# Ledger of designs, part 35: peptides against a protein of PDB entry 8YR4

Target 1, 309 residues: chain A of PDB entry 8YR4
Amino acid sequence: PRGSPALQLVVLICLGLMGLERALNVLVPIFYRNIVNLLTEKAPWNSLAWTVTSYVFLKFLQGGGTGSTGFVSNLRTFLWIRVQQFTSRRVELLIFSHLHELSLRWHLGRRTGEVLRIADRGTSSVTGLLSYLVFNVIPTLADIIIGIIYFSMFFNAWFGLIVFLCMSLYLTLTIVVTEWRTKFRRAMNTQENATRARAVDSLLNFETVKYYNAESYEVERYREAIIKYQGLEWKSSASLVLLNQTQNLVIGLGLLAGSLLCAYFVTEQKLQVGDYVLFGTYIIQLYMPLNWFGTYYRMIQTNFIDMEN

## One batch from the design tools (peptide; made by RFdiffusion4, then SolubleMPNN)

Design b1_p11_2_s4 (from b1_p11_2, 6 letters changed)
Fold by OpenDDE base, seed 3:
Structure b1_p11_2_s4 (fold): chain B 309 residues (1-309), chain A 11 residues (1-11)
Amino acid sequence: as target 1 above (309 residues)
Amino acid sequence: FPITTEKVYPD
């Protein structure tokens, strides 16, 4: 944010916290590995208790697999409220000033409520887009890259290749299926708006409907519109299930391939039992934010289209 | 695993 050094410092702190979240995503599986190894080796209680306590503390900082419930994420979200409010207000004032620069002819052709709705949509779209890009998309991509590097350096290069192929296939299929699904959602939203408009028009004209004794006809037309909507809603919902199942299958195949390879290397005494647990834990941690990637991708596309209009 | 629900999409 230009003009407020305090808000610039808050942005830098938030970026630092995002870096800390990335470090925690690597450290938590490592500490969990170490616990499993210490348990396997029957290590002394003092070493085990210290490692478990450290793991639980790191897990408290990291939070759940989405990262959204951890102390670091909550602190980041809390600090970001002021930056979001500043950004929103700045965008809103820029839109408002631009609206005042527009010709009287532009204003006379539009209802004030429509102009306000366009301004609110524009502001929400820009602020939402930036938040999803910075806090969800970029960090998720960074975690994938860090994961590939980590497994390539500390495991055999085959693990890095499995993660790379799995995540590349996952992202590609997520994009392709999300773009396919977007057609059904647009059709659903268009039919929802048409069904709602018909209901409003029928209710506003209730005197005319009553005068012609046409209540049964309007109810039947409304039923047909609802059935048409529900047919499109079903396609949207079924396409979401297909997306989720496709994502689950890709991650399942990656987890299977990597887990089998890890188990094989443990049997050859090249890896420890804790390394098997680390791999599985780390892949699940990568999967948790990736499950929402199709959501973020669609929101980004929608918000870009809404800014161009 | 949290199933991606449609609710996450702002209209």
Scores: peptide ipSAE 0.029, ipTM 0.713, DockQ to the pose 0.464; fails the geometry check
Fold by OpenDDE base, seed 5:
Structure b1_p11_2_s4 (fold): chain B 309 residues (1-309), chain A 11 residues (1-11)
Amino acid sequence: as target 1 above (309 residues)
Amino acid sequence: FPITTEKVYPD
C-alpha cells in the first residue's frame, strides 16, 4: 500500500505471521513425534507433561482442520482487513476513473447497471486474485517445498523423492482435471442463465400467458429447461467427485509408499516410532490445503477471464 | 483421517 506507512507495517506483520504459520506446520508434527517417543520410552511425567502442553499450545497457534482457523491465521486475517479495504478502494477508484475516460459512445451503448456490474466484477476479480495467490497458493507451494527439504534432510532422500513425486502428480492432475471440469461448469452456467432468462421473459409476459391460458405450457417449458440444467449440473458435480477421488488416490498412494518405507526403517532401527507418526501427520497437513487447490486454480482462472472482459 | 470437509466453492 503506497502512501500509508501504517498499512505497510501491517503488511510486513502479516508476512511475518505467514512465515510463523510455515514454522508451526513443521514444529507441530515434531512435537507430536516427541510425545510418541516419550510415551514409548516411558519417560518421566514432568518431561511428558511439558511436551504435551507445548504441543497443545503450538496446535492452538497453528489451528487445525479446513482453512486452518488457528490463532495466527485469525490474527493475520484480522490485520489484513484494513489492507484489503485499502486495496479494494484503490481498485474501485481506478476502474471508476477509467470508466469516466471512456467514450460517450461506449456509455450510450450500455445500461448503467451493466457498467456498475462490470466495475464490481473487476474489483472483486483483482482483490480475489491477490487473496488467493498470496494467502492460499503461495503458502501451499511453500509448505510442499519445506516438506521436501525437511524429509530429504532429516529422513532419507527417498522420503523427499516420494513427497516430490506425490505432490507433483497431485498438482498436475488437479490442474488438468480442473481445466477439463471448467468446460462442464461453463456449459452449466450458460444453461442456468438461459433458464433464468426464460423464466423472467415468461413472467414479464404474464398478461399474454394469462390471455392464452398458457400457464401449463410455460411451466412445462420451464421444467424441460430445469431438466436440461440438472443434466449439466450432474456432469459438473460428478466431475468434482472424480477430481476429489483422483486427489485422494494420489495422496493415498504417496501415504502408502512413504508409510511402508517409514515402517521398514523403524523395524531396521534407523527411525523411531515417532518418526512414523510425524510422516503421516505431515502428509495429512499438506493434504488439507491441497484439497482446495482445484478451487483456487479455478478462482484464479475465472478472475483472469473477468479482468480481460 | 480428517473428515473431508466439503469443498465450499465460493459462489
Scores: peptide ipSAE 0.027, ipTM 0.702, DockQ to the pose 0.527
Fold by OpenDDE base, seed 4:
Structure b1_p11_2_s4 (fold): chain B 309 residues (1-309), chain A 11 residues (1-11)
Amino acid sequence: as target 1 above (309 residues)
Amino acid sequence: FPITTEKVYPD
């Protein structure tokens, strides 16, 4: 944000908090590992109690993974509200200024409500894109890279390879299936708009429909439009289920392979029981934001296309 | 597993 040093500071603080979240994402599994190892070794209560207390504190800062409900994430989200509002207002004013620069012919050809809807979509798209890129996509990719590095350095290189292959396959399939799905979603949205437009037009022409006793005909046309919409909605929803199932399968296979390898190395006394727990915890933790990656990718793709139009 | 209910962010 050019012009407000206060908002620039807030952005820097938010970036610092994002870095802290990445550190917490590594530390929480490590501390959980240490607890399991200390319990296995029957370590003194004082050491165990300190490690447990530290873990719980770190977990409070990180949150429960499924929702960014951790203290750090909530603080980041809270601070970002002002940055989002500033960005939104700036984009909205730029769009509004641009709309005023457009030819009278362009305005006469469009309903005012459509122009406003385009402006609102444009503002939402840009603001959403930036937020999803910065707060969801980039951090998720960073956590994957950090995970690969961590497992490659502190575990056997085989673990880093499993994580790399699993996440690469996950991301690739997520992108491919999301791109395929985007076609169905666009068709659905187009048919939804067409169905709504028919309903509105029929209701605006209510007197004419009554005059001709054409109510049954308009209802049947609307029914056909709904059936066509529902056919596209079903394809969209079914493709989402397929995406989710594919994602679950890839993570399940990665978790299986890595967990078996961990268990094997624990039996060979090369790793501790806590290392098994760490691996499983870390993979599940990576999965939580990745489950939304398809949504983020689609939003990014939609927002880029909406910016080109 | 949270079904990624598309929070259909309103387009």
Scores: peptide ipSAE 0.026, ipTM 0.707, DockQ to the pose 0.398; fails the geometry check
Fold by OpenDDE base, seed 2:
Structure b1_p11_2_s4 (fold): chain B 309 residues (1-309), chain A 11 residues (1-11)
Amino acid sequence: as target 1 above (309 residues)
Amino acid sequence: FPITTEKVYPD
């Protein structure tokens, strides 16, 4: 943000916290591995207790699971509120200034409520797109790259290849299936708007409907529109289930291939039992943010289309 | 596993 050194410092702190999250995403599985190895070796209680306490502290900083944000992510989100407000206000003022530069003929042709709705959509689209890119998409891609590097350096190169192929296939199928399902979602949204418009038109013409005793006819037309909507909603929802199941199958195949390879190397005493647990934990950890990748991709695509119009 | 209910943000 130009003009506020305090907000520039907050941005740098937020970037530092994002780097710390990436480090935690590697360290947490490593400490969990170490616990499993220490338990297997029947290590002294003092060493085990220190490693467990350190793991729990790192896990508190990282967070994990659906709906639990870690301390570092919460602190980043808290600090980012002021940066977001500055960015939103700047975009709103730019849009508002641009609207005042538009011709009187443009303003006379539009309702004030429509102009405000365009301004609000423009502001939300820009701010939302930036937030999804910086805080969700880029970190997820970074975690995948870090994972591939880690497994290639500290495991056999075959593990890095399995993770690379699994994640590349996952991302590719997520994009392709999301683009394929976008047509069903658009068809659903257009039919929803048409069904709402019919209900509004019927209610605005209430006196005419009463005059002709046409209430049963309007209800039946509305029911037919709802049935048509539900047929499109089913296609949209079924396509989402298909996306989720496809993603689950790709991760399942990657987990199977890598877990079998880990188990084999453990039987040959080339890897420890903790390394098997590390691989499974790390793959599941990568899977959690990737579940939302299709949603982020769609939101980014929608926001780009809404900015071009 | 959270079914990624797409939070259909109402457009």
Scores: peptide ipSAE 0.026, ipTM 0.702, DockQ to the pose 0.365

Design b1_p11_3_s1 (from b1_p11_3, 5 letters changed)
Fold by OpenDDE base, seed 3:
Structure b1_p11_3_s1 (fold): chain B 309 residues (1-309), chain A 11 residues (1-11)
Amino acid sequence: as target 1 above (309 residues)
Amino acid sequence: EEPDPVFPLKF
């Protein structure tokens, strides 16, 4: 944000917190590994208690295991509210200024409510797009890269390859299936709007419908529109289930391959039991934000198309 | 837009 050094500092703090989240995503599995190793070695209670306490503290900061947002993520979200409001207001003022620069002929040809709706959509789309890119997409991609590097350096290169292939296949299939699914969702939304418009028009013309005793005919037409909508809704929902199932299959195969390889190396005494637990924990942790990647990708595409219009 | 409930498959 140009013009407010305070908001620039808040952005830098938010970026620092995002970096801390990435570090926590590596540290939490490492500390969990260390607990498992200390338990296996029957380490003294004092060492175990400190490691467990440190793990729980790091897990509180991360949040990722309990479905609760971590302290760091909550703090980032809280600090970002002011930046989002500043960005939204700036975009809104830019759109409003641009609307005032447009010709009188442009304004006379459009309803004021449509102009306001275009401005509000434009502002929300830009602010949403930036938020999803910066806080969801980029961090998720960074975690994958960090994961590949970590497993390639601290494990055998085969683990880095499994993570790379699994995540690349996951992302590719997520994009392809999401693009396929977007067609059904667009058709559903178009039919929903048409069904709603027909219901509103029938209710606004209720006197005319009553005069012609056409109530049964309008109800039957509305029923046909609902059935057509539900057929498209079913396709949208079924395509989502297929996406989720495909994502599960890919992660399941990656987890299977990596877990079998890790178990093999533990049997050969090249890795410890804690390293098996680390691998499983880390893969599940990488998977958790990736579930939403198709949703983020779709929202980014929708918002980008809405900005071009 | 409701986020598609990508059911986080609780593994």
Scores: peptide ipSAE 0.026, ipTM 0.667, DockQ to the pose 0.726
Fold by OpenDDE base, seed 5:
Structure b1_p11_3_s1 (fold): chain B 309 residues (1-309), chain A 11 residues (1-11)
Amino acid sequence: as target 1 above (309 residues)
Amino acid sequence: EEPDPVFPLKF
């Protein structure tokens, strides 16, 4: 943010917190590995208790489950509120200034409510795009790269290759299937808008509908429009299930290949039992944000289209 | 727009 050194410091702190999240994403599985190894070795209670306490503390900082609402993420989100407000206000003022620079002919051809809706869409598209890129897309890609590097250095190059191939295939299929399903979503949205418009037109002409006693006819036409919408909605929803299942299959195959290889190396005493648990935990951890990648890709595309209009 | 994953990110 230009002109506010305090907000610049907050941005730097938020970037530091994002780096800490990446470190936690590596450390949490490592500490979990160590617990499993200590339990297997029947280590002294003091060492085990310290490692468990440290793990739980790191897990509290990281968070767990869908959306990783850990302390670090919550602190980042809290600090970012002021930066988002500053950015939003700046974009809104730029759009508003630009609208006042437009010709009288442009304003006379449009309703004020349409102009406001364009401005609000423009502001939300820019701020949304930046938020998705910085907080979701870039961190997810960074975690994948960190994962590949980690497995390549601390396990074997084969593990790094499996993760690389799995994630590359996952991302590629996610993009391709998301682009394919976007056609069904556009068709659904077009039919939804047409169905809503018909309902509004029928209600605006309520007196005419009453005069002709055509209420049953208008209800039937509305039902037909809903059935047509639901046919398109089903295609959209079915395409989503297909995406999710394709993603699950790719991750499942990567998890299978890597878990079998890990189990093999544990049987050869090259790896410990905890390393098997680490691999599975780390892959599942990479999978959690990747489920959203199709959504992020779609939102990015929508936001770019909304910025060009 | 419905989020594609089974679990919505808490924005």
Scores: peptide ipSAE 0.026, ipTM 0.654, DockQ to the pose 0.267
Fold by OpenDDE base, seed 2:
Order: structure tokens, then sequence, then C-alpha cells
Structure b1_p11_3_s1 (fold): chain B 309 residues (1-309), chain A 11 residues (1-11)
């Protein structure tokens, strides 16, 4: 933010907190591994209690695996409110100034309520796009890269390869299936708008419908429009279930391959029991943000289309 | 917009 050194400092603090979230995403599984190893070794209570207390504190900072519910993420979100407000206000004022520079012919051809709706959509689109990229997409990709590096350095290179292949296949299938699903979502939304428009037109012409006793005819036409909508809604919802099931199968296969390989290395005494638990917990932790990746991808595409119009 | 996960966390 140009012009406010205080808001620039808040941005730097928020970036520092984002770095801390990435560190917590590595440390939490490591501390959980250490607890399992200490329990297996029947370690002294003092060492175990300190490690458990440290783990619980780190887990409180991280949150429930989504990152968004952790203390660090909540603090980041709280500090970012003023930066978001400054950015939103700046975009809104730029759009408003640009609207005042447009020709009288452009203003006479449009309703004031349509102009305001264009300004609000433009502001929401730019600020939403930036927020999804900076706070959701980039951190998720960073966590995947950090995970691949961690497993490649501290485990066998085969674990890093399994995570790389699993996450690459997951992201690719998420994009491809989301693009395929977008046609069903668009068809559903178009039919929803057409069904709403028909209901509004029937209600605005209420006197004419009463004059011709056409109430049963309008109800039947509305029922047919609802049935047509529900056929498209079913395709949209079924395609969503297919996306989520495909994502679950890819993660399940990666978890199976890596867990079997880890179990094998534990039987050969090359890895500890805690390393098996670490692998499973880390993969599940990477999976939780990725469930939203299709949503973020769709929102990014919608926001780009809304900025071009 | 409906979220893509089966279990949408309420934000």
Amino acid sequence: as target 1 above (309 residues)
Amino acid sequence: EEPDPVFPLKF
C-alpha cells in the first residue's frame, strides 16, 4: 500500500505469519512422530509430557489442518482486514473515477443500478482474486513443494517421488474435472436464471393471468422449468461427487503406496514406527487444503472473466 | 457459490 508505512509494516507481518504457518506445517508432524517414538520406547514421563505439551501448543498455532482455523491464520486474517479495506477502497475509487470519465452516451444507455453493480462486481473480482491467490493457492503450492523436499531429504527419495506423483496427479485431475464440470454449472445457472425470470414475469403480469384464468397453465410451465432445472442440478451435483471421489481415490492410492513402503522399511528397521505415523498425518494435512483447490480454481476463472467484461 | 468439498467448512 503506497502512502501508509503502517499498512506496509502490517503486510510484512502478515508475510512473516504466512512463513510461520509453513514452518508449523512441517513441525507439527515431526513433534507427533516424536511422541509416537517416545511412547514406543517407554521414555520417561518428563520427556514425554514436555513433547506432548509442545505438540499441543504448535497444533493450537497451526489449527485443525485447514490452516484457516489456527491462531496464526486468525491473527493474519485479523491484521489483513485493514489492508483489504485499503485495497478495496482504492479499487472502488479507481473504478468510480473511470466511470465519471466515460461518455454521456454510455451513461444514458445504462441504468444507474446496473452501473453500480458493474462497479461492485469489478471491485469484488479484483480483491477476491488477489485474496485467493495470496492466501489459498500460493500457500497450498508452497506446502506441497516443502513436503516433497522434506520427504526427499529425510526419507528415501521414493517417498518424495510418491508425494510428487500423487499431488501432481491430484492437481491435474482437479483442474481437468473442474473444467469439464464448469459446463454443467453454467447450464444449471442459465436455467436457474430463466426459471426465476419466468416466475417474475408471471407475477408481474398477475392481473393478466387472473383475467384469462391461466393460473394452472402458469403453474404447469413453472413445474416444467423446475424439472428441467433439477435435471441440470443433478448433473452439476453428480459431477461434484465425481470430482471429490476422484480426489479421494488419488489421495487413497498415494497414501496406500507410501504407507506400504513405510511399513516395509519399519519391518527392515530402516524407519521407526513414528515415521509411519508422520507420513500418514503429513499426507492428510496436505489433503485438507487441496479439497478447496477446485473451488479456488473456478473462482479465479470466474473473477478473470468478470474483469474482462 | 457452493464449495467443491463434500464437507464445506463454514467460513
Scores: peptide ipSAE 0.027, ipTM 0.651, DockQ to the pose 0.320
Fold by OpenDDE base, seed 4:
Structure b1_p11_3_s1 (fold): chain B 309 residues (1-309), chain A 11 residues (1-11)
Amino acid sequence: as target 1 above (309 residues)
Amino acid sequence: EEPDPVFPLKF
């Protein structure tokens, strides 16, 4: 943002908080490992209590589960509201100025409500694209890379290879299935808009429909449009289930392979019990944002296409 | 567009 040093500082703080989230994603599993090892070794209460307190504090900062409801994520989201509003307003004004530069012939050929809808879509698409790229996609890819490096350095190279293969397969399948699914979603949305338009047109012409006793005909046409919509909705929903099942299968296989290998190395006394718990915890943390990756990928694609139109 | 309800793995 050129022009407000305050918003530039907020962007830098948000980037710093994103770096802190990456550090927390590594530290939380490490501290959890250390607790398990200290419990196994029957360490003195003072050391255990300090490590547990530190873990709980780090976990409060990180958050947990599918909602990044951690203090750091909430603070980042709060600070970003002002940056998003500034960016949105700037994009909206740029689109609006560009619409005023368009020929009178272009305006006469379009309904004012369609022009406003194009402007709103364009603004939402640009702001959405930037937010999803910076806050969801890039951090998730960074966490995967950090994970591969961490497991390759502090575990055996085989763990880094398993994580690499699992994540590469997961991302590839997510992209391929999401691309395939996007066709069904577009067809569904197009048919939804067409079905809604028919309902609106029939209701606006209510007097004419009554005059001709054409109510049964309009209801049947609306029913046919709904059945066609539901056929496309089913394909969209079934393709989502297929995506989720494919993702869950890759997760399950990666977790199985890595956990068996970790258990084997623990039995050989090359790793501690805490390292088994660390591996499982860290892998689960990597998978939580990846569940949304297909959604983010689709939103990015939609936003790029909406910017080209 | 609402994000598709990916079943979040509730761990």
Scores: peptide ipSAE 0.027, ipTM 0.652, DockQ to the pose 0.659

Design b1_p11_3_s2 (from b1_p11_3, 5 letters changed)
Fold by OpenDDE base, seed 5:
Structure b1_p11_3_s2 (fold): chain B 309 residues (1-309), chain A 11 residues (1-11)
Amino acid sequence: as target 1 above (309 residues)
Amino acid sequence: ETPDPVFPLVF
């Protein structure tokens, strides 16, 4: 934010907190591994109690991953409120200034309520796009890269390769299937708007409908429009289930391959039992934010389309 | 895709 050194400091603190979240995503599985190893070795209670207490504290800071409210994420969200308000206000003022620079001919051709709706959509699209990119997409990609590096360095190159292939396939299929399903969602939204318009037109012409005793006819037309909408809604929802199942299969295959390989190395005494638990825990932590990736991609696409208009 | 996050991070 230009013009407020205080807000610039808050942005830097928020970026630092995002870095801390990335560190916690690595540390929490490591401490959980250490607990499992200490339990396996029948370590003294003092060492176990300290490691458990440290793990619970780190887990409190992290939360349950993306979609859960950890202390660090809550603190980041709290600090960012002022930055968001500043950014939103700046975008609103820029859009409002631009609307005043437009020709009288442009304003006379449009309803004031449509102009305000365009301004509100434009503001929401810019702010929402920045948010999804900076706070959801980039961190998720960073966690994947950190995961690949971690497994490649501390386990074996094969684990890094499994994570790389699994996540690359997951992201690719998520994008491709999300683009495919966007057609069904657009058709659904178009039919929803048409159904709503018919209901509004029927209600605005209420006196005419009453004069002709056409209430049953208008209800039947509305029913037909709802059935047509529900047919498109079913396609949209079914395509979402297909996406989720495809994602689940990719993660399941990656988890299977990596878990079998980890179990094999534990049987060969190259890895400990805690390392098996670490791998499974870390893959699940990567999966949690990725489940939202299709939603983020959709929102980004919608926000770009709303900015081009 | 899970349902839209209940809190769109108003960021």
Scores: peptide ipSAE 0.021, ipTM 0.555, DockQ to the pose 0.118; fails the geometry check
Fold by OpenDDE base, seed 2:
Parts: structure tokens; sequence; C-alpha cells
Structure b1_p11_3_s2 (fold): chain B 309 residues (1-309), chain A 11 residues (1-11)
């Protein structure tokens, strides 16, 4: 933010906290591995208790893998409120000043409520796009890259390849299936708006409908519009289930391949039992934010379209 | 808009 050194410092602190979240995403599985190994070796209670306490503290900082519930994420979100407010206000003032620079003919051709709606959509699209990119998309991609590097360096190169192929296939299929679903969502939303418009028009013409005793006819037309909407809603919802099931199958196949390979190396005494648990825990941890990737991708596309209008 | 994930974050 230009002109406020305090908000610049807050941005730097938020970036530092984002870096700490990335470090926690590697450390938490490592500490969990160490607990499993110490339990397997029947280590002294004092060493085990220290490692468990350290793990629980790191897990409190990280949160439940949803990214939004950890102490570090909550602290980042809290500090970011002032930066978001500054950015929003700056965008609102830029849009408002630009609206005042527009020709009298442009203002006479539009209703005040339409102008305000354009300003609100412009502000929400820019601020939403930035927030989704910086706090959801970029961190998720960074965690995947860090995961691939970690497995390639500290495990066999085959584990890094499995994670790379699994995550690349997951992301690609998520994008392709989300783009394919967008047509069903657009058709559903168009039919929803048409159904709402018919209900509003029928209610605005209530006196005319009563005069002609046409209530049964209007109810039947509304029923037909609802049935048509539900047919499109079913296609949208079924396409979502197909996306989620496809994502689940890709992760399941990656988890199967990597878990079998890990189990094999544990039987050959090349890896420890804790390394098997680490692999499973880390893959599940990478999967949790990826469940939202299709939503983020769609929201980014919508925000770009709303910013161009 | 309906969230795309199987498990909607309620928060």
Amino acid sequence: as target 1 above (309 residues)
Amino acid sequence: ETPDPVFPLVF
C-alpha cells in the first residue's frame, strides 16, 4: 500500500506468515513420522512426550489442513483485514472518480441503481480475484512443489514422480471438468433467472390474473419452469459429483501406488514404518486444499468476466 | 453459489 508504512509492514508480516504455513506443512508430517518411529522402537516416555507435545503445538499452528482454521492462518487473516479495507476503499474511490469523468449521455442512459451495481461488482471482482490468487491458489501450488521436492530429495525419486503425476493429473482434470461443468451452471442460472422473472411478472400483474381467473394457468406455467430448472440443476449437481469422484479416484490411485511402493521399501528395510505414515499423511494434507481448487478456478473466471464488464 | 467441494467449509 503506497503512503502507509504501517500497512506495508503488515503485508510483509502476512507474507512471512504465509512462508511459516509452508514450513509447517512439511514439519507436521515429519514430526508425526518421528512419533510413529519412537512408538515402534519403544523409546523412553520423556523423548516420546516431548515429540508429541511439539507435534501438537505445530498442529495447532497449522490447523486441520483446511488452511483457514490454524492459528497462523487466523493471525494472517486478522492482520490482512486492514490491508483489504485499504485496497477495497482505493478501488471504490478509483471507480467512483472514473464514473464522475464519464459523459452526461452515459449517466442519462443508465439508472442510478445500475451504476452502483457496476461499482460494487467492479470492487468485489478485483478484491476477490486478488484474495483467491494470493491466499488460496499460489499457496496450494507452492505446497505441491515443496511436496514434490521433499519426496524427491528425502525419499526415492519414484515417490517424487508419483506425487508429480498424481497432482498434475488432478489439477488438469479439475480444470477440464470444471470448464465442461460451466455450461451446465450457466444454463441452470439462466433458467433460474427466467423462472424468477416469470414469478415476478405474474405477481406484478396479479389484478389481471384475477380478472381472467388465470391463477391455475400461471401456477402450471410456473410448475413447468420449475421442472425445466430442476432438469438443469440435476445436470449441474451430477457434473459436480462426477468432478469430485474423478478427483477422489486420482488421489486414490496416487495413494495406492505410493503406499504400495512405500510398503515394499519398508519390507526391504530401506524405509521405516513412520515413512509409510508420513507419505499417507502428506498426500491427504495436499488433497484437502485441492478440493477447493475447482471452486477457486471458477471464481477467478467469474471475477475476470465481471471486471471486463 | 453452491461450493464445489464435497465437504463445504461451514466457516
Scores: peptide ipSAE 0.020, ipTM 0.588, DockQ to the pose 0.308
Fold by OpenDDE base, seed 4:
Structure b1_p11_3_s2 (fold): chain B 309 residues (1-309), chain A 11 residues (1-11)
Amino acid sequence: as target 1 above (309 residues)
Amino acid sequence: ETPDPVFPLVF
């Protein structure tokens, strides 16, 4: 953001917090490993208690659960509110100024409510795109890369290869299925708008519909539009279930292959029991944000298209 | 657009 050094500092702090989240994503599994190893070795209570306390503190900072944001992510989100508001306001003003630069013919051909909706879409698209790229997509890709490097350096190269193959397959399938799904969603949204327009037009012409006793005809026409919408909605929803199931299968196969390999190396005394737990914990941590990756990819794609229009 | 509820894979 050009113009406020305070907001530039907040952006730098948010980037620093994002780096800390990446470090926590590595440290939390390591500390959990260490707890399992210390428990297995029957280590002294003092060493165990310090490691557990440190783990719980790191876990509080990281968060860890579907929908539970950690302290660091909450602090980042809180600090980002001002940056988002500044960006939104700047985009709104740019769109509004651009709308005033458009020809009178363009304004006379459009309803004010449509113009406002275009402005709101444009603002939402830019702010959404930036937020999803910076806070969800880039961090997730970074965590995958960090994971591959970590497993390749501290485990056998085979673990790094499994993670690489599973994540590459997951991302590829997510993109391909999301692109395939996008056509159903566009068709659904188009039919939703058409169905809504028919309902609005029928209600605006209520007096005419009453005069001609055409109520049954308008209801049947609306019913046909709903049935057509529901047919497209079903395709959209079914394609989402297929995406989720495909993702689940890739995750399951990756977790199976890696867990079996970990178990084998533990039996060969090349890894400790804690390393098995580390692998499972770390893989689960990588997959949590990846569940949303298809949504983020679609939102990015939609936001780019909405910026071109 | 409402974010499609990607069912979080509850591990």
Scores: peptide ipSAE 0.019, ipTM 0.591, DockQ to the pose 0.682
Fold by OpenDDE base, seed 3:
Structure b1_p11_3_s2 (fold): chain B 309 residues (1-309), chain A 11 residues (1-11)
Amino acid sequence: as target 1 above (309 residues)
Amino acid sequence: ETPDPVFPLVF
């Protein structure tokens, strides 16, 4: 943000917190490994209790899942509100000034409500795009890269290769299936808008419908529109289930291959029991944000299309 | 836009 050194500092703090989240994503599995190793070795209670307490504290900072935001993520989100508001306001003012620079002929050809809707969509699309890219997509890709490097350096190159192949296949299939699915979603949204428009037109013409006693005809026409919508909704929902199942299969195969390899290396005494638990925990942590990747990819595409219109 | 409920695989 140009012009506010305070907001620039907040952005730098948010970037620092994002870096801390990446570090926590590595440290939490490591501490969980250490607990399992200490339990296996029958370590003294004081060492175990300290490691468990440290793990729980790190887990509190990281958060536990898609529904539980960690303290660091919450703090980042809280600090980012001011930056988002500044960015939104700046985009809104730029759009508003541009709308006032447009010719009277452009304004006379459009309803004021459509102009406001275009401005609101433009602002939300820009702000949404930036937020999804910076806070969801880039961090997820960074966590994958960090994971590949970590497993390649501290385990064996084979583990890094498994994670690389699994995540690359996952991302590729997610994109391909999401692009295929986008056709069904667009058709659904178009039919939803058409169904809504028919309902609005029928209700606005209520007096005419009453005059012609056409209520049953309008209800049947609305029913046909709903059935057509539901047929498209089913295709959209079924395609989502297929996406999720495909994603689950890819991660399941990666987890199977890596877990078998870990178990083998533990039997050969090259790795500890805790390293098996670390691998599983780390893969699950990488998987949680990746579930939303198809949604983020779609939202990014929609926001780009909405900015071009 | 309804976020696609990617059912969190409750692991």
Scores: peptide ipSAE 0.022, ipTM 0.610, DockQ to the pose 0.725

